# Designs tried in a protein design run: peptides against a protein of PDB entry 2MBZ. Part 43

Target 1, 143 residues: chain A of PDB entry 2MBZ
Amino acid sequence: GINLTPEEKFEVFGDFDPDQYEEEVRERWGNTDAYRQSKEKTASYTKEDWQRIQDEADELTRRFVALMDAGEPADSEGAMDAAEDHRQGIARNHYDCGYEMHTCLGEMYVSDERFTRNIDAAKPGLAAYMRDAILANAVRHTP

## One batch from the design tools (peptide; made by RFdiffusion4, then SolubleMPNN)

Design b2_p15_1_s2 (from b2_p15_1, 4 letters changed)
Fold by OpenDDE base, seed 5:
Structure b2_p15_1_s2 (fold): chain B 143 residues (1-143), chain A 15 residues (1-15)
Amino acid sequence: as target 1 above (143 residues)
Amino acid sequence: TRRSAGALAFLSAHF
């Protein structure tokens, strides 16, 4: 799992324990290239690396919330750019994330209630907004 | 003390 002390994990992730999902992740993704890539990349991550990843994710969340509050549609340039940054962040930190994979992740955000609940904790409807932005971004980059 | 708003993004990278 995450090679951090319990105190470091608490400092970075707060009330969320990623290690409690280790077995489920292995069962669902254990035989994929994405899993392999993620394991090899994150094996050397320090507390500072994980904190940076969380900070990037938090900033992205704030961007989406701000877009929603401003009334920007999910297929606006701003929303699609945020979705693209999300995709690139996954690719940079975890595994190669093409537009097909990204679209699948977006669909999961609205189909898995655990994801929906956690995302919408920042703002109701955020999961659906992100899914729509992800889809729009994929469409504009697909011939 | 604080909930990680990016926790779900972390999960999405693994699920």
Scores: peptide ipSAE 0.107, ipTM 0.756, DockQ to the pose 0.443
Fold by OpenDDE base, seed 2:
Structure b2_p15_1_s2 (fold): chain B 143 residues (1-143), chain A 15 residues (1-15)
Amino acid sequence: as target 1 above (143 residues)
Amino acid sequence: TRRSAGALAFLSAHF
């Protein structure tokens, strides 16, 4: 799991305990390259690394919310660029994330209630907006 | 701030 003290975990994640999902993650993803890559990369992560990841996620969330508030469609250049940055962030921090994988993640955001609830806490409909932006970004990069 | 977007990113990476 995440190699942080309880105090560090609280500082970074608050009341959210990512390790509580370890068993489910292993069941759903344990045989994938993504899981192995993520385990390898994150094994060396410090508190500062985890904090950076959280900050990046918060920043991206604000960016998507701003796009929605501005009325920008999910297939706008701005929304697709945000989706691309999201994909690249996953690639840097966790595992190789191609466009197909990314679209699968996007679909999960709207199909798994836990994801939907967490995402839409920032703004109702954000999960669907992200999914649509992710799909649009994937389409524009399709050969 | 804490929990929401960061937690989502983490979950996205693992779920």
Scores: peptide ipSAE 0.112, ipTM 0.762, DockQ to the pose 0.542
Fold by OpenDDE base, seed 3:
Structure b2_p15_1_s2 (fold): chain B 143 residues (1-143), chain A 15 residues (1-15)
Amino acid sequence: as target 1 above (143 residues)
Amino acid sequence: TRRSAGALAFLSAHF
């Protein structure tokens, strides 16, 4: 799993413990290429790497919240660009993330209450907004 | 946001 001390994990993730999901993730996705790629990439990650990933996620969160506050629709260029950056971030840090995979992740954000609750902590409805932006971005990039 | 970002990164990466 994540090779950090309990103190380091708290500094990076707060009260969230990613290790509590490790067995579930392995059971659900252990035979996928995405799982393999993620395990290979993250095996060498330091505390600083994980912190960078969190900072990138925070930046995207702020960006989406700002778009929502401005009244920009989820299929606006701004929202779709943010979704594209989100997809590319997953690709850089974890595994190859095509548009189909990205839309599946978006659906998970609204269908799994654990994701919805964690995402919407920043702003109610953010998970749904992200899902809609992810879908719109995938559509505009699908021939 | 640390908890939320952590959940997003971890869960997005591992489904």
Scores: peptide ipSAE 0.107, ipTM 0.762, DockQ to the pose 0.632
Fold by OpenDDE base, seed 1:
Structure b2_p15_1_s2 (fold): chain B 143 residues (1-143), chain A 15 residues (1-15)
Amino acid sequence: as target 1 above (143 residues)
Amino acid sequence: TRRSAGALAFLSAHF
């Protein structure tokens, strides 16, 4: 779990507590290399680390929203680049995230209502836009 | 209330 005080957790995540999903995550991912990598990496994360991760996520969200508002298609260079940054962010902060894994995550964003609600809070349809951008980015990087 | 844009990663990550 996240080794922050309740006060720090609230400051970083607000009302959202990632630890409430620990059991489900363990059930779904507990036997994967990704799980081991994530537990290993995040075990030493400070409040500042988590805040940076949140800031990066916020910035990425703003990028996608801006692309949508500008009418850029999800398979545009801009959208695919944002998707690539998303993938790299996961890889840097949590676990190795290849294009296949990323595509699976993108599909989860539109199939799991919890993800959809969370993402679309920024802009309706954002989850679908991200999924499409993730897929396009994966395709362009897959020979 | 602060929205966590990173929640999507957290739900698929391992905490």
Scores: peptide ipSAE 0.111, ipTM 0.760, DockQ to the pose 0.450

Design b2_p15_1_s3 (from b2_p15_1, 6 letters changed)
Fold by OpenDDE base, seed 5:
Parts: C-alpha cells; sequence; structure tokens
Structure b2_p15_1_s3 (fold): chain B 143 residues (1-143), chain A 15 residues (1-15)
C-alpha cells in the first residue's frame, strides 16, 4: 500500500484519506490485472512520487477547467489532448490503460455519485466534460 | 495539502 507516515499522507493528500478505500478497492478489484499492476508499481513509491502524481492530477484538473471556462467543446483538440494525457498518466503510474479501459473510467465518473461529487468539487459538470473528452479521444484513436 | 484532484487521481486509478 501507501508506505507513508500519517504526517506525510496528510501533506500529500490533505483531507482525502486513501486508507478509507483500501478495503473496498481490494474487495471489488483485488483479482484484476489492473489492481495487481497498481500494487506492484506503487509498492515502492516515495512521498516525492505521490506528490508528483498529485501535481500531475492538479495540472490536468486546471487544464480541463480552463477549457470549460473558455467554452471549448469536449471534442476539441485541447480537451482530447488533456484526456490523452490523463490516460497516459494512469498507464505510467498505475496500470495499463487502453482506450476501452479509459472510456469505462469516464463512464464511472458520471455513473458513480461519489466520483461525480468529488470531481465536480473543482467545477460543476467537470466529470461529464472529462467523460466526453475521454470518449472523443478514444474515437479519434480508433480509425 | 491538495484539492479534489488528489482524490480524483486516487479513485480513478484505484477504481
Amino acid sequence: as target 1 above (143 residues)
Amino acid sequence: TRTSAGALAFLSANF
């Protein structure tokens, strides 16, 4: 799991407590390749590694919010590129994330209220916007 | 100390 001290966890994740979801994630996904890959990759992550992941997430959030504020459609080049970076970030840090997997994650963002509420805390409608951008990005990469 | 982006990243990457 996350081998950080309670102090380090607070410094990196703030009010979000990943430990609250560890048991649920294990029960629901413990037998999947994605789970195994994630556990393997993150087993040796340092505080600096987790901080980098958080910084990348913050940057992507800001990009999507800026696109929405500018009125750019979710199937714009900018939005699709942000979705692609999101997909690649998951692949680098956690598990292999193809376009089908990514679209499934996007659908989860709008179908699971916990995800929707958490994502939309940055900006109302962000979850739906991300889902649409993820779908558009998948389509353009599936000739 | 991060925003909801940290929660998003963790949840989306860990289901």
Scores: peptide ipSAE 0.164, ipTM 0.792, DockQ to the pose 0.494
Fold by OpenDDE base, seed 1:
Structure b2_p15_1_s3 (fold): chain B 143 residues (1-143), chain A 15 residues (1-15)
Amino acid sequence: as target 1 above (143 residues)
Amino acid sequence: TRTSAGALAFLSANF
C-alpha cells in the first residue's frame, strides 16, 4: 500500500483512508497493466509526492467548478482542456491513461455512487460535468 | 485543505 505513516496519511488525506480500497482495487484491476504500473510507480512516492497529487486534483476540481459556475458547457475548450489535464495527470502519476480508459473512468464517476458522492461534494453535478468533458475531450482527440 | 476532490482523484487513479 501507501508507504506513509499514519500521521503522514492524515496530513495528506485527512480522514480518507485509501488503503480501505486496496482489496477492491486488486480485485477489479489486479490483472491489468494499469495496476502494475501504478504499483510500481507509487511504491517510491513520498508524502510530498502524494501531497502534490492531491493538490493537483484539488486545483483541477476548482477549475471544473469555476467552469460550471461560469456556465461554460462541458464540451467547451476550457472544459475539454481541464479533462485533458486530468488524463495527463493520471498518466504522469499512476498509469498510462488513453482516451478510452479515461472515458471509462468518466462513466464510473456517474455510475458508482461512491465516486459521484465524493465528486459532487464539491458541487452538485460535477461528476456528470466531468464525465461529459472527458467524453468531449476524447472525441476531439480521436478520429 | 484536503477535499473530496483530492480523495476522488486518488480513487480515480486506482479504481
Scores: peptide ipSAE 0.176, ipTM 0.798, DockQ to the pose 0.499; fails the geometry check
Fold by OpenDDE base, seed 3:
Structure b2_p15_1_s3 (fold): chain B 143 residues (1-143), chain A 15 residues (1-15)
Amino acid sequence: as target 1 above (143 residues)
Amino acid sequence: TRTSAGALAFLSANF
């Protein structure tokens, strides 16, 4: 899995242990290109790389929460831009993530209760908001 | 950061 010491893992991920999901991820997505790309790309990641990824994720989360708190609709330019950054972040760090893939991920955020709970830990309804923003962003980029 | 917020991105990006 992730090549970090237990201490480093705690420093980066806190109470979250990504290795706990390794087997399930392999079972669900092991035959996809996305899985292959992610495994190959992350194999060389250092503690600093993982920390950067977490920081980017935290920033994006705060951004979405701020949009929700401000009452901005999920199809606002601000929300769609955040969704775009989310897509690009996945592309940079893990695997090629087109708009179709992104919309599938967004749908998973609301259809898989574990994702919903994890996402909504930051703010109730965040998963649905993200899904809607992701969809809107995909639509505006579809000719 | 040690919050579960990072866990969100990790799960979303890693299926």
Scores: peptide ipSAE 0.172, ipTM 0.796, DockQ to the pose 0.465
Fold by OpenDDE base, seed 2:
Order: structure tokens, then C-alpha cells, then sequence
Structure b2_p15_1_s3 (fold): chain B 143 residues (1-143), chain A 15 residues (1-15)
């Protein structure tokens, strides 16, 4: 699992325990390249690396929320750019994430209740907004 | 800080 002390894990993730999902993730994705790549990359991550990843995610969330609050469509340049940054962040930190993979993730955000609840905690409808932005971004990059 | 966004990032990367 994540090579952090209990205190470090608390500092980075708070009450969220990522290890609670390790078994399920392995069962669902253990035979995928994404899983293998993620395990390989994250094996060397420090507390600072994990914190950076969390900070990047928080920043992206704020960015999407701001777009929604401003009334920007999910297929606006701003929303699509945020989606692209999201895709690139996954690629940088975890595994190769092409546009098809990204659209699958976006769909999961609205179809898996656990994801929807966590995402929409920031703003109701955010998961759907992200999914739509992800799809729009994928479309514009694969004409 | 600890936000749901961070948890979401972890989940999205692993699910």
C-alpha cells in the first residue's frame, strides 16, 4: 500500500483511508496496465508527492466549481482545458490516460454512487459537469 | 487541508 506512517496518512488524506479500497481496486483492475503502472509509479512516492497530488486535485476541483458558478458550459474552452489538465494529471501521477480512458472515467463519475457523492460534495452536479467536460475535451482532440 | 477532492483524485486514479 501507500508507504506512509499513520500520522502522515492522516495529514494527507484525513479521515479518508485509501487502503480501504486496495482490495476492491485489485479485484476490479488488478489485471490492467493502468493498475500496474500506478503501482509502479506510486511505490516511490513520498508524503510530499501524495500531498502534491491531493493539492492538484483540490485546485482542479475549485477550477471546475468556478466554471460552473460562472455559468460556463461544460463544452467551453475553459471547462475542456480543465478536463485536459485532469487527464494529464492522471497520466503524470498514475498511468497512461488517453482520451478513451478519460471518457470512461468521466462516465464512472456519474454512474458510480461513491464517486458521485465524493465529487458532488464540492458542488451538486459537479460530477456530471466533469463528465461532460471530459467528453467534450476528448471530442475536440479526436476529430 | 483535507477535502473530498483529494479523495476523489485517489479514487479516480485507482478505480
Amino acid sequence: as target 1 above (143 residues)
Amino acid sequence: TRTSAGALAFLSANF
Scores: peptide ipSAE 0.182, ipTM 0.802, DockQ to the pose 0.495

Design b2_p15_2_s1 (from b2_p15_2, 7 letters changed)
Fold by OpenDDE base, seed 5:
Structure b2_p15_2_s1 (fold): chain B 143 residues (1-143), chain A 15 residues (1-15)
Amino acid sequence: as target 1 above (143 residues)
Amino acid sequence: MGPAIAALEGGFARA
């Protein structure tokens, strides 16, 4: 899994331990390209790399929350741009993420209660808002 | 979102 000491993991991820899901992830998706690509990319990541990824996620969270607080619809330019940045971030850090894959991830955010709970911790309804923004962004990029 | 989501996305990816 993530080659960080327990202390480093706490500094980066806080009380959340991503390695607690390693067995389940391998069992369910160990034969997918996404899994393989992610393992290959992250194998060389340092504590600083993981911290950067978390910082990027936090910034994106703040953007979406701000959009929701402002009453901006999920298909607004701002929301769709945030969704696009999210997609590109996944592609850069983990695995190839086209618009179809991104749409599937968005649906997972609202259908998998573990994701919903984790995302909505920042703001109730955030997972659904992200899903809608992801869908809208995919549509506008489909000629 | 925030911390930890990226780790889950890599493994729980659909499609």
Scores: peptide ipSAE 0.141, ipTM 0.788, DockQ to the pose 0.102
Fold by OpenDDE base, seed 3:
Structure b2_p15_2_s1 (fold): chain B 143 residues (1-143), chain A 15 residues (1-15)
Amino acid sequence: as target 1 above (143 residues)
Amino acid sequence: MGPAIAALEGGFARA
């Protein structure tokens, strides 16, 4: 689990407790490289590290929402750049995330209700927009 | 993306 005290977890994640999914995650994805890398990398994360990750995620969300509000297509340069930053963020904070992996994550955002519900809380259709941007970004980087 | 998505991305990652 996340190496934070209950108080620290609350300060960073609020009412959400990521450790509540520990068992399910282990059972479903424990054999994947991504899972292993994530566990190894995050094992040393401090409260400040987790807060930074949250801040980065929030900022990215704002960027995508702004793009949608501006009417920018998901395959626009702006949207694809945001997707690229998203990919790099995952790579930096969790596990190696190539374009193929990123595309798989994008598909998960729209196929797994838990992700869709969480993402779309910021703006309806955001998950789909992100998926499309992720795909477009992958395509442009893998001609 | 909130704490849920961030945590789940690392845990529920799939290729």
Scores: peptide ipSAE 0.124, ipTM 0.779, DockQ to the pose 0.107
Fold by OpenDDE base, seed 1:
Structure b2_p15_2_s1 (fold): chain B 143 residues (1-143), chain A 15 residues (1-15)
Amino acid sequence: as target 1 above (143 residues)
Amino acid sequence: MGPAIAALEGGFARA
């Protein structure tokens, strides 16, 4: 699990405890390269590292919300660029994330209620918007 | 996205 004290976890994740999903994640993806890479990278992460990751996620959230508020379509350059930054963030912090993988994650955002409710807490429909932007970004990078 | 989404993404690979 995440190597943080309960207090540190609360400071970074609030009421959400990612370790609650450790067993499920292991059962579903324990044999994948992504899982192994993530475990190897995050094993050395400090509280500050996790906080940075959360800050990056929050910034991206604000960016997508701003795009939605501005009426920019999910396949706009702005939205696709945000999706690209999201993909790169995952690659940097967790595991190699190609466009196919990213598309799978996007679909998960709208098919898994746990992700949907968490994402849409910022703005209703955000998960779907992100999924569409992720897909559009993948398409433009797949000649 | 939102708080802790990135953490879940690290585990939920190809979902």
Scores: peptide ipSAE 0.137, ipTM 0.785, DockQ to the pose 0.132
Fold by OpenDDE base, seed 4:
Structure b2_p15_2_s1 (fold): chain B 143 residues (1-143), chain A 15 residues (1-15)
Amino acid sequence: as target 1 above (143 residues)
Amino acid sequence: MGPAIAALEGGFARA
């Protein structure tokens, strides 16, 4: 799991404990390359590393929310660029994330209510908006 | 996105 004290976890993740999903994640994806890569990378992460990751996620959230508030379509250049940055962030921090993988993650955001709830906490419909932007970004990068 | 979404993404993957 995440190598942080309970206090550090609270400081970084708040009342949400990612480790509560560890068993399910291992059962469902423990045999995948993505899982192994993520565990290998994150094993060395410090509190500051996790904080940077969360800060990056928050910044991306604000970026998508701003796009929605501005009425920008999910397939706009701005939304697709945000999706691309999201994909690259996953690749840097967790595992190799190609466009197909990213699209699958986007679909999970709207099909798994736990993700939907967490994402839409920032703005209702954000998960769907992100999914659509991720899909659009994948399409424009697919030859 | 709420907190820890990126962490969950690190564990969740379609396969």
Scores: peptide ipSAE 0.137, ipTM 0.780, DockQ to the pose 0.120; fails the geometry check

Design b2_p15_2_s2 (from b2_p15_2, 8 letters changed)
Fold by OpenDDE base, seed 2:
Structure b2_p15_2_s2 (fold): chain B 143 residues (1-143), chain A 15 residues (1-15)
Amino acid sequence: as target 1 above (143 residues)
Amino acid sequence: MGYALFGLLGGFARV
């Protein structure tokens, strides 16, 4: 699990306890390279590391919302760049994330209702917008 | 919404 004290976990995640999903994650993904890489990388993460990851995700969310509010299509350069930053963030913090993997994650955002409702809490349709931007970014990098 | 956005392995959605 996450190597933080209960107090540190509360400071970073609030009432959300990511360790509650450990068993489900292991059952679904435990035999993947992504899982192994993530467990290896995050084993040494400090409170500061986890907070940075949360901040990066929040910033990216705001960026996508701003693009949507501005009427930028999901295949705009701005949206695709945001998708690329998202992909690179995953690669940097958790596991190797190629364009195919990223596309699969995008599809999950719209097919798993837990992700959809949580993402769309920031703005209705955000999950679909992200999926479309992720796909567009993958296409432009995979001629 | 941090972990929901990154969606590490499809299990870290905040519910």
Scores: peptide ipSAE 0.075, ipTM 0.779, DockQ to the pose 0.188; fails the geometry check
Fold by OpenDDE base, seed 3:
Structure b2_p15_2_s2 (fold): chain B 143 residues (1-143), chain A 15 residues (1-15)
Amino acid sequence: as target 1 above (143 residues)
Amino acid sequence: MGYALFGLLGGFARV
């Protein structure tokens, strides 16, 4: 789990407690390589590491929202580049994330209502937009 | 705004 003090957790995540989902995540994904890699990598993360991860996620969210507001389609170069940066961020911070894995994550964003609701809190339709951009980015990188 | 754990298999994104 996240080894931060309650004060540190509040400073980074506010009222959101990611550890409340630990058991469900283990039940759903505990036998995957991605889960094991993430546990090993994040075990040493400090408050500053988690803050950086949150800042990166917020930046990508703003970027996708800006693309949507500009009317750029999800298969535009800009949206696909944002999806690529998202994939690379996952790879740096959590686990090896190829295009197939990334596509699976995109599908989860629209098939699990909890992800959809939380993502769409930034902008309605954002989860679907991200899924479509992720898929388009995977296609353009598949020879 | 609440923070989202985008890359995680679970940790639901709270924006």
Scores: peptide ipSAE 0.072, ipTM 0.778, DockQ to the pose 0.190
Fold by OpenDDE base, seed 4:
Structure b2_p15_2_s2 (fold): chain B 143 residues (1-143), chain A 15 residues (1-15)
Amino acid sequence: as target 1 above (143 residues)
Amino acid sequence: MGYALFGLLGGFARV
């Protein structure tokens, strides 16, 4: 799991404990390269590393919300660029994330109610917007 | 905003 003290976990994640899902994640993804890479990378992460990751996630969320509020389509350059930054952030912090993988993640955001509910807590429809932006970004980067 | 772990695999509730 995440190698932080309970106090550090609370400071970074608040009431959300990602370790609550460790068993489910291992059952669903434990045999994938993505899971292996993520475990290897995050094993050495400090509190500061996890805080940085959270800050990046928050910033990206704000960008998507701002795009939605501005009425920018999910296939706008701004939305696709935000999706690209999301993909790159996954690649840096967790596992190699190609465009196909990214689109699969986007589909999960709208098909798994837990993801949908949690993402849409920031703004209703955000999960669908992100999915659409992710797909559009993938399309523009594929032949 | 307050999200947890944007790039995680299925099972992590907060993105």
Scores: peptide ipSAE 0.075, ipTM 0.780, DockQ to the pose 0.152; fails the geometry check
Fold by OpenDDE base, seed 5:
Structure b2_p15_2_s2 (fold): chain B 143 residues (1-143), chain A 15 residues (1-15)
Amino acid sequence: as target 1 above (143 residues)
Amino acid sequence: MGYALFGLLGGFARV
């Protein structure tokens, strides 16, 4: 799991318990390269590293919400750029994330009610907007 | 303010 003390976990994640998903993740993805890469990268992460990741996620959420509030379509340059930054963030922090993998993640955001509910807590329809932006970004980068 | 996993293979977002 995350190599932080209970106090550090609370300071970074608050009431969110990432460890509640550990068994499901291992059962579904434990034999994949992505899982192995993530375990290897995050094993050395400090409290400051995890806080940076949370800050990056918060900033990205704010960007998508701002785009929606401005009425920008999900296939706008701004929305696709935000999706690209999301993909690159996953690649830097967790595992190699190509456009096909990213599209699969986007579909999960709208097909798994747990993800949809959590994402849409920031703004109703955000999960669908992110999925559409992810797909559009993948399309523009496909030869 | 809430939290979500970016994906089943890790990654977190505060929402």
Scores: peptide ipSAE 0.073, ipTM 0.777, DockQ to the pose 0.205

Design b2_p15_2_s3 (from b2_p15_2, 8 letters changed)
Fold by OpenDDE base, seed 3:
Structure b2_p15_2_s3 (fold): chain B 143 residues (1-143), chain A 15 residues (1-15)
Amino acid sequence: as target 1 above (143 residues)
Amino acid sequence: MGPAIAGLEGGFARA
């Protein structure tokens, strides 16, 4: 779970408690390397670390939205670069995220309604756009 | 935006 006091968790996540999904995550992915790495890395995270992670995610969201607003296709250089930064962010903060893993995450964004609704809250179709950009980025890096 | 389920990508994935 998140290594923060209830007060710290509220400061960072507000009414949202990521630990509410702990059981589901463990049941589905508890035996994966990604899960292990994430638990190991995040165990030492401070309140500031979690805040930084959220800030980075918000910035990336704004970046993708801007690309969509500009009419840039998901396989544009700009969109693929944003996808690459997304992948690297996951790798830095959570677990080794290769291109195959990244594409799996992208597919989850559109196949799991919970993720889709959450992502599209910023802009309708954002989840699909991200998925497509992630896929395109993976393709260009693994020709 | 505040924390969301999407932010759980670090510990929550799908094949």
Scores: peptide ipSAE 0.179, ipTM 0.788, DockQ to the pose 0.110
Fold by OpenDDE base, seed 5:
Structure b2_p15_2_s3 (fold): chain B 143 residues (1-143), chain A 15 residues (1-15)
Amino acid sequence: as target 1 above (143 residues)
Amino acid sequence: MGPAIAGLEGGFARA
């Protein structure tokens, strides 16, 4: 798990505790390359690293919300660029994330109630908007 | 700060 003290975890994640899902994650994905890569990368992360990841996520959220508020379609250049940055962020911080994997994640955002609830806390419909942007970005990068 | 989407993604991988 995340090697932060309870106090540090609260400072970084607030009331959200990612470790509450550790058992389920290990049970479902413990034998995948993605799980292995994530564990290897995050093992050395400091409080500052986790804070950076949180900041990046918040910035991405604000970008998508702003796009939605402006009425920009999910297949706009701005939305697709945000989706691409999201994909690259996952690859940098956790595990190799190609367009197929990214598409699967996008679908999970709308099919798993827990993901939908957490994402839409920022703005109703955000999960669906992200999913659509992820799909559009994958399409434009398909040779 | 709000909960990171990456915190969920990093664990559940794919669906």
Scores: peptide ipSAE 0.183, ipTM 0.792, DockQ to the pose 0.104
Fold by OpenDDE base, seed 2:
Structure b2_p15_2_s3 (fold): chain B 143 residues (1-143), chain A 15 residues (1-15)
Amino acid sequence: as target 1 above (143 residues)
Amino acid sequence: MGPAIAGLEGGFARA
């Protein structure tokens, strides 16, 4: 799991405990390359690393919310650019994330209510907006 | 504030 003290985990993740999903994740995805890569990368992460990841995610959330508030379509250049940055962030922090993988994650955001609830906490419909932006970004990068 | 999605997407790896 995440190598942080309970206090550090609270400071970084608040009421959310990523470790509560470890068993389920291992059972469902433990034999995948993505899981292996994520475990290898995050094994050395410090509190500062996890905080950086959270900050990056928060920034991305604000960016998507701003796009939605401005009425920009999910397939707009701005939304697709945000989706691309999201994909690259996953690649840097967790595992190789190609466009096909990214679209699968996007679909999960709207299919798994746990993801939908967490994402839409920032703005209702954000998960669907992200999914659509992710798909659009994938399409434009796979001519 | 809610948890960042990066933590979830990193855990629920889809491959």
Scores: peptide ipSAE 0.181, ipTM 0.789, DockQ to the pose 0.105; fails the geometry check
Fold by OpenDDE base, seed 1:
Parts: C-alpha cells; structure tokens; sequence
Structure b2_p15_2_s3 (fold): chain B 143 residues (1-143), chain A 15 residues (1-15)
C-alpha cells in the first residue's frame, strides 16, 4: 500500500484513501506487469513524491477544464497533447503505459463510476472529454 | 483528472 501515515495520506489525498482499493486492485490486476511495475516504483515513494504526482494531476485537470471551457474539441491538438502528457505521467510514475493501455484507462474513466464521479467533480463531462482526447491521441500516434 | 485519480489509475491498470 501507500507508505504514508494516515496524517500524510490526508494531506496528500484528502478524504480519498487509495489503500481502500488495494485488495480489489490486487485481485483484478495482481498478475499483470503494470501492477508489478507500479508496486516496485511506488514502494520507495515519499510524501513529497505522492504530492508531486497529485500536483501533476491537478495541473492536468485544470488544463483539460480550460480546453473544455474554451470549446476545444477533444481531438484538438491541445486536448491530444494534454492526453499525451497524461500518458507520459503514468509511464513515469507508475507503469509502462502504451497507447493501448491508455485507451483502456480512458474507457475506465467513463465506465467505472468511482472514476467518473471523481473526475467530473472538477467539471461535468470531463471524464468523457478525457476519454475522447486519449483515444484521439492514441489514433494519431498509431496511424 | 480529479484529486487522487493518478493514484487510482496507478493501481487500476487494465493490462
């Protein structure tokens, strides 16, 4: 699990506790390369590392929201670039994230209510917008 | 992505 004290977890994640999903994640993905890579990488993460990851996520959220507010299509260069940065962030922090993996994550954002409600808390429809941007970015990189 | 989404997606890998 996350190697933080309850206090540190609250400071980084607020009321959200990622460890509450640990058993489910292990049961569903425990035999995958992504899971093993993530566990190996995050095992050494400090509070500052997790905070950095959250800051990156928040910045990306603001970026997507700004794109939506501006009326930019999800398949615009701006939206696809944001999706690419998202993919690279996952690859850097958690596990190798190719375009196929990324599209799977995008689909999860709209099919798993836990992700949808969390993402759409920033702006209704954001999860769907991100999914579409992720898909478009994958397409342009795999012609 | 909302708060803690990066943490969730890090665990909820599909492959």
Amino acid sequence: as target 1 above (143 residues)
Amino acid sequence: MGPAIAGLEGGFARA
Scores: peptide ipSAE 0.178, ipTM 0.792, DockQ to the pose 0.139; fails the geometry check

